# Peptides against a protein of PDB entry 6TME, part 88

Target 1, 324 residues: chain A of PDB entry 6TME
Amino acid sequence: NRLKRAYIALQAWKKAFYSDPFNTAANWVGPDVCSYKGVFCAPALDDPSVLVVAGIDLNHADIAGYLPPELGLLTDVALFHVNSNRFCGVIPKSLSKLTLMYEFDVSNNRFVGPFPTVALSWPSLKFLDIRYNDFEGKLPPEIFDKDLDAIFLNNNRFESTIPETIGKSTASVVTFAHNKFSGCIPKTIGQMKNLNEIVFIGNNLSGCLPNEIGSLNNVTVFDASSNGFVGSLPSTLSGLANVEQMDFSYNKFTGFVTDNICKLPKLSNFTFSYNFFNGEAQSCVPGSSQEKQFDDTSNCLQNRPNQKSAKECLPVVSRPVDCS
Target 2, 324 residues: chain A of PDB entry 6TME as posed
Amino acid sequence: NRLKRAYIALQAWKKAFYSDPFNTAANWVGPDVCSYKGVFCAPALDDPSVLVVAGIDLNHADIFGYLPPELGLLTDVALFHVNSNRFCGVIPKSLSKLTLMYEFDVSNNRFVGPFPTVALSWPSLKFLDIRYNDFEGKLPPEIFDKDLDAIFLNNNRFESTIPETIGKSTASVVTFAHNKFSGCIPKTIGQMKNLNEIVFIGNNLSGCLPNEIGSLNNVTVFDASSNGFVGSLPSTLSGLANVEQMDFSYNKFTGFVTDNICKLPKLSNFTFSYNFFNGEAQSCVPGSSQEKQFDDTSNCLQNRPNQKSAKECLPVVSRPVDCS

## One batch from the design tools (peptide; made by RFdiffusion4, then SolubleMPNN)

Design b2_p14_1_s1 (from b2_p14_1, 6 letters changed)
Fold by OpenDDE base, seed 2:
Structure b2_p14_1_s1 (fold): chain B 324 residues (1-324), chain A 14 residues (1-14)
Amino acid sequence: as target 1 above (324 residues)
Amino acid sequence: MKLRPLSPRPIPSA
């Protein structure tokens, strides 16, 4: 009975294919769904004597099509990997019936519409990858209430602010890069206890960096480049004991880059180019260390190469933003 | 054949 439902679902999906360049679904014929390419069966959790469809892996199949609602019949699926295809449309609400969903990867497709809120309905979800799509609108704050190991949102069309609930996240990796997020980074960011890597690249974020970033003692990668951040770098950044890669380039930062930041013990790369910094400690100068790489290009620094003109600098440097 | 979960990584793999 469970495999019969799976057969109905998979045949509906095959019918929803517009193009299958590698003939991935060529063998999707007959009731033996466990023999289908990319379909993986396992004993059911509730009855080991019953075989069920537990996983789908169609990664890199370049299939064009959409996800039909009949996929909701795959109630035993825990792993759904369909990245690097050309699937379009929206994620079906019927997938709410897949209560065992553990890993959901629909990255590198052509999905559109708002954030797929059906992902929030899965109680056991541990991995969510929706990057490289065309999802739009605001990010639901509830995403950070999920016990996810990683949250990949980059390269979409998400707008609005980053939810304050970010502090509740237990994810080790979070990517916001290449969206349309705006506003300030929430002060609650400092409450992220398991964070290793966070990337804000290429958004419309603004305001001052919150001091609470300095509480992220496990962070190894912090990239806030290509935004509209202003003010000085928080002095509390000296608390980033494990940061290896730090990028603040292409913002509107001002002030002095201090020794306390440039001498961070595990810092390997620190890029603060394309800002309006008017001073830096000697420890921040490119070439000052063999163990650390710095880039101070296109700031308002004196006696350094490749800096902005006085005409560009003066209006900004003379009116520093007070973040206090 | 069993499908296994993938480890999280910041960038897509080819």
Scores: peptide ipSAE 0.030, ipTM 0.723, DockQ to the pose 0.178
Fold by OpenDDE base, seed 1:
Structure b2_p14_1_s1 (fold): chain B 324 residues (1-324), chain A 14 residues (1-14)
Amino acid sequence: as target 1 above (324 residues)
Amino acid sequence: MKLRPLSPRPIPSA
């Protein structure tokens, strides 16, 4: 009896609630789990005559508690959405039994521990959102071997380097923002053929930007702001034919911002402020275009407002990093 | 009732 197992799981979960301010689980009484608020049933894939719990949606319920191991009994769940709650602890390993998992959203909670490797065990997973938690440690390289449409990792405590396997990802959206990632962006990044949006904001990434970024033909958003990147912008960035939003602000970039970057055909916003650029093409000047917005604030540009002092610029500009 | 899949976007809905 699959619904009976679901009942056991859901009742165990209810008992694991410390606070339910909206009384979301108030009707979680009795064996009719399909009537539970936030619980969705559907015909089983293997037997359409059998009704099973196929989805959970507790988004924005502000529930405090943890995920008990009994949730592993929800073996028919394909959609698990519990974002914007106050769940704490770790993701139970017992969830490995949820082999139909398709969308897993535990974002905006208080989960801790290492990357939930149980997510890697789900063969059909297409959407993974673990952002705005307290996950820590290394990002397993195997995450990018998964056929995911989106990978949301931002606002956690992940550290170490970005795995080189990133190039294998088929995701259209990947967020690394506001973690503790370090090292260089892997050269394999250029192999992300389906990538539309990638965000590296607010990490400890460093080194030169790889030339291979210019191979990201489908990227519309590229944000590498608030890191420790050095050197010049790769000339290959002229290949970003579809980029609309580009942000390199708050880094340690040097050199000249060229026409071929600022004249990208779909470019709407290009922010390269708070770096050490010592020159820019006329096409990069804020106000030079009605269609494009630029920000060149706090660089080492001559004859531009709001630039760094010579004292701040000279030590860096006089010692440019050679990325070649 | 079947859950509607999420539309992925970088910015969370808070």
Scores: peptide ipSAE 0.032, ipTM 0.731, DockQ to the pose 0.178
Fold by OpenDDE base, seed 3:
Structure b2_p14_1_s1 (fold): chain B 324 residues (1-324), chain A 14 residues (1-14)
Amino acid sequence: as target 1 above (324 residues)
Amino acid sequence: MKLRPLSPRPIPSA
């Protein structure tokens, strides 16, 4: 009996709660699991006459606890939303039995360990949110083989390089922000055909920006701030016809910020502060446009306010990285 | 808890 299995799973989970400040699981008593708060039943896909647990929504419940392996008994669950809790531990591998998983949101918790590779086993997964946790280690390349609408990885402890497979992603939104990613942005990034927003904020990325970024015709948000990027901005950035928000601040960029970048047709905000740029086009100057907002603070620009000292600039500007 | 998403959270599908 599917509901019996669900009962076992849910009771095991309740037992795994250390704190339930809103008494969310207070009514998790008895075999009628479909009446449980945050538990949603629906007719089974394989037999409409059978009622099964199809969804879990415990968002914002502030529950402290862990996910017990018995959750693998919830084989009919397609929606699993438990964001904004205090769940800890790892994502159980037993969840591989949840073959109908469509949306999995465990964001804003205290999960640890490596990337939850069990998520890669779900053939129908469309939404994956694991941001604001303590996941660590390498990002599996296979994540970008999944047909996900969005990939939220930000605010974790992921390290190593961004996989070359990123170019295979069909996601419209990808966030790498606030991790420990290192290395260069893969050149395959230009192959992300559906990309609208990509965020690299606050990592340890380095090297030159790949020219292939300019192929991201649909991108509206590109944020590479707070990294270790070097060299000049790629001239191919002039191809970002739809970019609205662009941030390269807090890097080690050098060279000249060109008109072709600052005059991008949809550009609304362009922040390139806290770098080592030694020149900018007039169109890049803050206040030069009513339609665009620029920030050129803390560069090596002449005749501009709030720039770095010559002492700070000369060692870097005199030895520009050649990205060619 | 950290509630500062960098991107909007998608609305769950029905």
Scores: peptide ipSAE 0.026, ipTM 0.707, DockQ to the pose 0.059
Fold by OpenDDE base, seed 5:
Structure b2_p14_1_s1 (fold): chain B 324 residues (1-324), chain A 14 residues (1-14)
Amino acid sequence: as target 1 above (324 residues)
Amino acid sequence: MKLRPLSPRPIPSA
């Protein structure tokens, strides 16, 4: 019966394909759904004698189509990976019936609409990848209440502020890059105890960086480039004991880039180009270290190459934003 | 950084 439901779902999905250039679903014929390409069966958790569809992997199939509501019949699916296709439309709310959902990857598709709130209904979800789509609107705060290992949101159309609930996240990797997020980074960011990588690249974020960033002891990648951040770099950044890649380029930062930041023990790449910094420690100068790579291009630094003109610098440097 | 559309958690083949 469970495989029969799966058959109905998968056949409905096949009918929802507009294009299958690699003929991935060519063998999606007949009741033996476990033989379908990209369909993976396993013994049911509640009855090991029953075989069920436990996973879908159609990654890189370049399939054009949509997700029909009948996919809600795949109630045993825990792994749903369909990235790098051309699926369009919205994520069906009927997927709420997939209560075993563990990894959900619909990245690199043509999905539209608001954040797929159906993902919030999955109690056991650990991996969420919706990047490279056209999802829009607000990010629901509840996403960070979930015990996710990774949250990939980059390259969408999300707007509004980053929820303060971010501090509740246990994710090691979070990407906000290339959206339309605005406002400040919440101070609660420092509470992300498991965070290793976070990227804010290419948003409309602004304000001062919160001092609490310095509490991210396990962060190895921190990229806040291509935003509208202002003020000085927090002195608390000296607390980033494990940061390897740090990028603050293409913002409106001012002040002095301190020795304590540039001498971070694990720092390998620090890019602070295209800002309005008016000074840097000797340890921040490109070429000053063999182990570290720095980029101080296009700031307001004296006696350094490729800096902004006095005309560009003076209006900003003379009126630094006080983040205190 | 993990900004590519690749999933780091693919379903293993049977």
Scores: peptide ipSAE 0.037, ipTM 0.738, DockQ to the pose 0.066

Design b2_p14_1_s2 (from b2_p14_1, 6 letters changed)
Fold by OpenDDE base, seed 2:
Structure b2_p14_1_s2 (fold): chain B 324 residues (1-324), chain A 14 residues (1-14)
Amino acid sequence: as target 1 above (324 residues)
Amino acid sequence: PELRPLSPRPIESA
């Protein structure tokens, strides 16, 4: 009976294909769904004598179509990987019935609409990849209450502020890049326990960087480039003992880039170009170290090449933002 | 065949 439901679901999905350039679903014929290309069966968790559809892998199939509601009949699916296709529409709410969902990858498709809140209904979800789509609107705060290892949100149309619940996240990797997020980075960011990599590239974020960033002891990659951040770099950044890659380029930062930041022990690349910094320590100068790479291009630094004109600098540098 | 979990690395391009 479980495989019969799977057959109904998979045939409905095949019917929802507009284009299958690699003929991936060519063998999706007959009741033996376990023989279908990209369909993987395993013994059921509740009864090992029963074979069920446990996984879908249609990655890189370039299939055009949509996800029909009948996919909710795949109640035994724990792995759903359909990246790099041309699926459109919304994620069906009927997928709430897939209570075993562990990994959900719909990245690099043409999905639209708000954040797929059905993903929040899955109690055992560990991996969520929705990047490279056209999801829009607010990010639900509840996403960070999930026990996810990684949260990939980049290259979408998300807007509004980053939820304060970010501090509750246990994810090692979080990407916000290339969205329309606005407002400040929440101070609760310092409460993230397992964070290794966080990327804010190419949003509309603003305000001062919170001092609490310095509490991210395990972070190896911190990229806040291409935003509207202002003020000085927090002195607490000297606490980033494991940071290797740090990028603050293309913002509106001012003040002095300190020795304590540039001498971070694991720092290999530090880019702070295209800001309004008016001074830097000698340890921050490009070429000062063989082990570290720096970029100070297009700031308000004296005696450095490729800096902004006095005309561009003076209005900003003379009115520093106080982040205290 | 049995499908195993995969955790892809962060990427900035498709």
Scores: peptide ipSAE 0.036, ipTM 0.743, DockQ to the pose 0.190
Fold by OpenDDE base, seed 3:
Structure b2_p14_1_s2 (fold): chain B 324 residues (1-324), chain A 14 residues (1-14)
Amino acid sequence: as target 1 above (324 residues)
Amino acid sequence: PELRPLSPRPIESA
């Protein structure tokens, strides 16, 4: 029966624990898996008279170990939350059998290998959190074909370019931060319909910002800091009617920071420090507004404090990248 | 009990 399969899976998992500092699995004994700490049972969707393991919650258990293939026997699991552990290895492909998977949180672990493509096989997946791991390689373009509410990829080892399929995403929050993504932000970014927050912090992204960013009228947080972006800020950024937090710091931007950007109606914080901007509108000057905070530190601005030297500025400012 | 995703660390913002 289903509970027997669950028992096999859970006992295999317990055996795969190297350390259980809080003795979370101490009561994982015997066939009554529904009594196991962190295991939650519910009536099966196909037969309400049958009790099945529907959820796992081992969040914050600090368990060291790996995910054994036998976890694929947990075919009724819809909620799998195991964040803040020390699980290592790869996500088993056998989890493809968990066709009811709705929420999958393996964040803050020590998982390695490529993107867990098994997550793409789950037809009903709504939440995917794989941040704070050691996943590497290319991001599958298909991730953005999923109807996910949020896509948390930050603090991994992902490389290559951001897929152009990003425009297909219906996610409200997408994080790319602290990876090794390279190349340009795809122009298709402007097609994201429900985007509220997007974070690119601390990658190897480069090139000009696409004008299509200005189409993201629902975005409240846009952080592109700590990359290799060049050129001027797109004039179309004036279209970000709802942006509250905007960060372009630690890039190689040049040109003039315009009123149209600094006067955005919902803008609360705008950081454009550590670039090569050679001018800014009065509305962009720190202290010019009581409602907005600006940081223009370490640019090539005249008559502003804490700017780069002429020696540092001249080579870059004299050779502006034309993004047109 | 109802399971909800919990963020182990804050989501970075600008």
Scores: peptide ipSAE 0.038, ipTM 0.738, DockQ to the pose 0.131
Fold by OpenDDE base, seed 1:
Structure b2_p14_1_s2 (fold): chain B 324 residues (1-324), chain A 14 residues (1-14)
Amino acid sequence: as target 1 above (324 residues)
Amino acid sequence: PELRPLSPRPIESA
């Protein structure tokens, strides 16, 4: 039966533990898997009279080990939360059998290898958290074709460009931070109609910001700090009617920071420090508003404190990148 | 018990 298969899977997993400092699996003994710590049973969707393992929650268990192929026997699991452990290796391809997967959280582990493409095989997946691992290589474009509510990719080793399919995403939250992404932000970004928060922090992204960012009317958090972006801020950023937190710091931006950006109605924090901006509107000056916080540190602004020297500014400011 | 695991909040992990 289904619970017998679950027993086989869970016992195989227990054997794959190298360390269980909190003795989380201490009670993982015997056929009554529904009594196992971190194992949650529910009536099967196809037969309410049958009890199945529907969820795993081993968050913050600090378990060292790997995910064995036998986990593919947990065919009724819809919720798989194992964040903040020390699991290593790859995500087993056998997890493709978990067709009910709804929430998959393997964040804050030691997983390696390419993007776990098995996650793309789950038709009902709504939440994907693989952040704080060692996943590497290209991000598959198909990730954004999925109807995900959240996509957490930050703190990995992903490389290459951000797929143009990003515009197809219905996710409210997407994180790319602290990877090795390169190239430009795709112009299709403006098509992300449900986007509330997007974070690009600490990548190798470059080029001009696409004008289409201004179409993200639902975005509350936009952080593109610590990249290689160049040119002026798009004038279309005035369209970010709901942005509260905006960060463009630690880039190579030039030009003038306008009133239209700094007077955004919901803007609470706007950081544009550590760039090469050569002017700012009065509304952008730190302390100009009680409701908004600004940071203009380390730019090429005149009559402002803590700016770059003329020697540092002149070579960049005199050769502005034309993004038009 | 028929408890459902909760999704983590969209914050950075430690």
Scores: peptide ipSAE 0.040, ipTM 0.744, DockQ to the pose 0.294
Fold by OpenDDE base, seed 4:
Structure b2_p14_1_s2 (fold): chain B 324 residues (1-324), chain A 14 residues (1-14)
Amino acid sequence: as target 1 above (324 residues)
Amino acid sequence: PELRPLSPRPIESA
């Protein structure tokens, strides 16, 4: 019965293909769905004697089409990986029936519409990758209430503010890059206990960086580049004991880049170029360390190459934003 | 051993 439902779902999906350049679904014929290319069967969790469709892997198949509602019949699927295709439309709400969903990767497709809220209905979801699509609108706050290991949202059309619930996230990796997020980074960010990598690159974020960033002890990658951040770098950044890659480039930061930041023990690369910093410690100077790489290009630094003109610097540096 | 899909690698900064 379960495999029959899977057959119905997979045949409906095949019919929803507009193009299959690699003939991936060429063998999707007949009731033996477990032999289908990209379909993986396993013993059911509730009955080991029953074989069910447990996974889909159509990564890099370049398939054009859409996801039909009949995919909701794949109730035993825990792994759904269909990245690097040309699927369009919306994620079907019928996927709410896939209560075993563990990893959901629809990245690098042509999906549109709001955030796929059906992903919030999956109680066991650990991995969510929806990057490189055309999802739009606000990010639902509830996404960070889920016990996810990774949240990939980059390269979409998401807008509005980052939810304050971000502090509840247990994810090790979160990407917001290349969206239209605006407003400030929530102060609750410091509560992210398991965070290793966070990327904000290429949004419309603004305001001062919250001091609470310094509480992210496990962070190895922190990228806030290409935004509209203002003010000085928080002194609390000295608390980033494990940061290896840090990027604040292409913002509107001012003030002095301190020794406490540049001497972080695990820091390998620190880019703070294309800002309005008016001073830096000797430890921040490119070439000052053999173990660390720095980029101070296009700031308002004295006695450094490739800096902004006084004409460009004066209007900004003379009106520093007080983040206190 | 049964074949299973793998999670993609995280995106890097810069």
Scores: peptide ipSAE 0.040, ipTM 0.748, DockQ to the pose 0.224

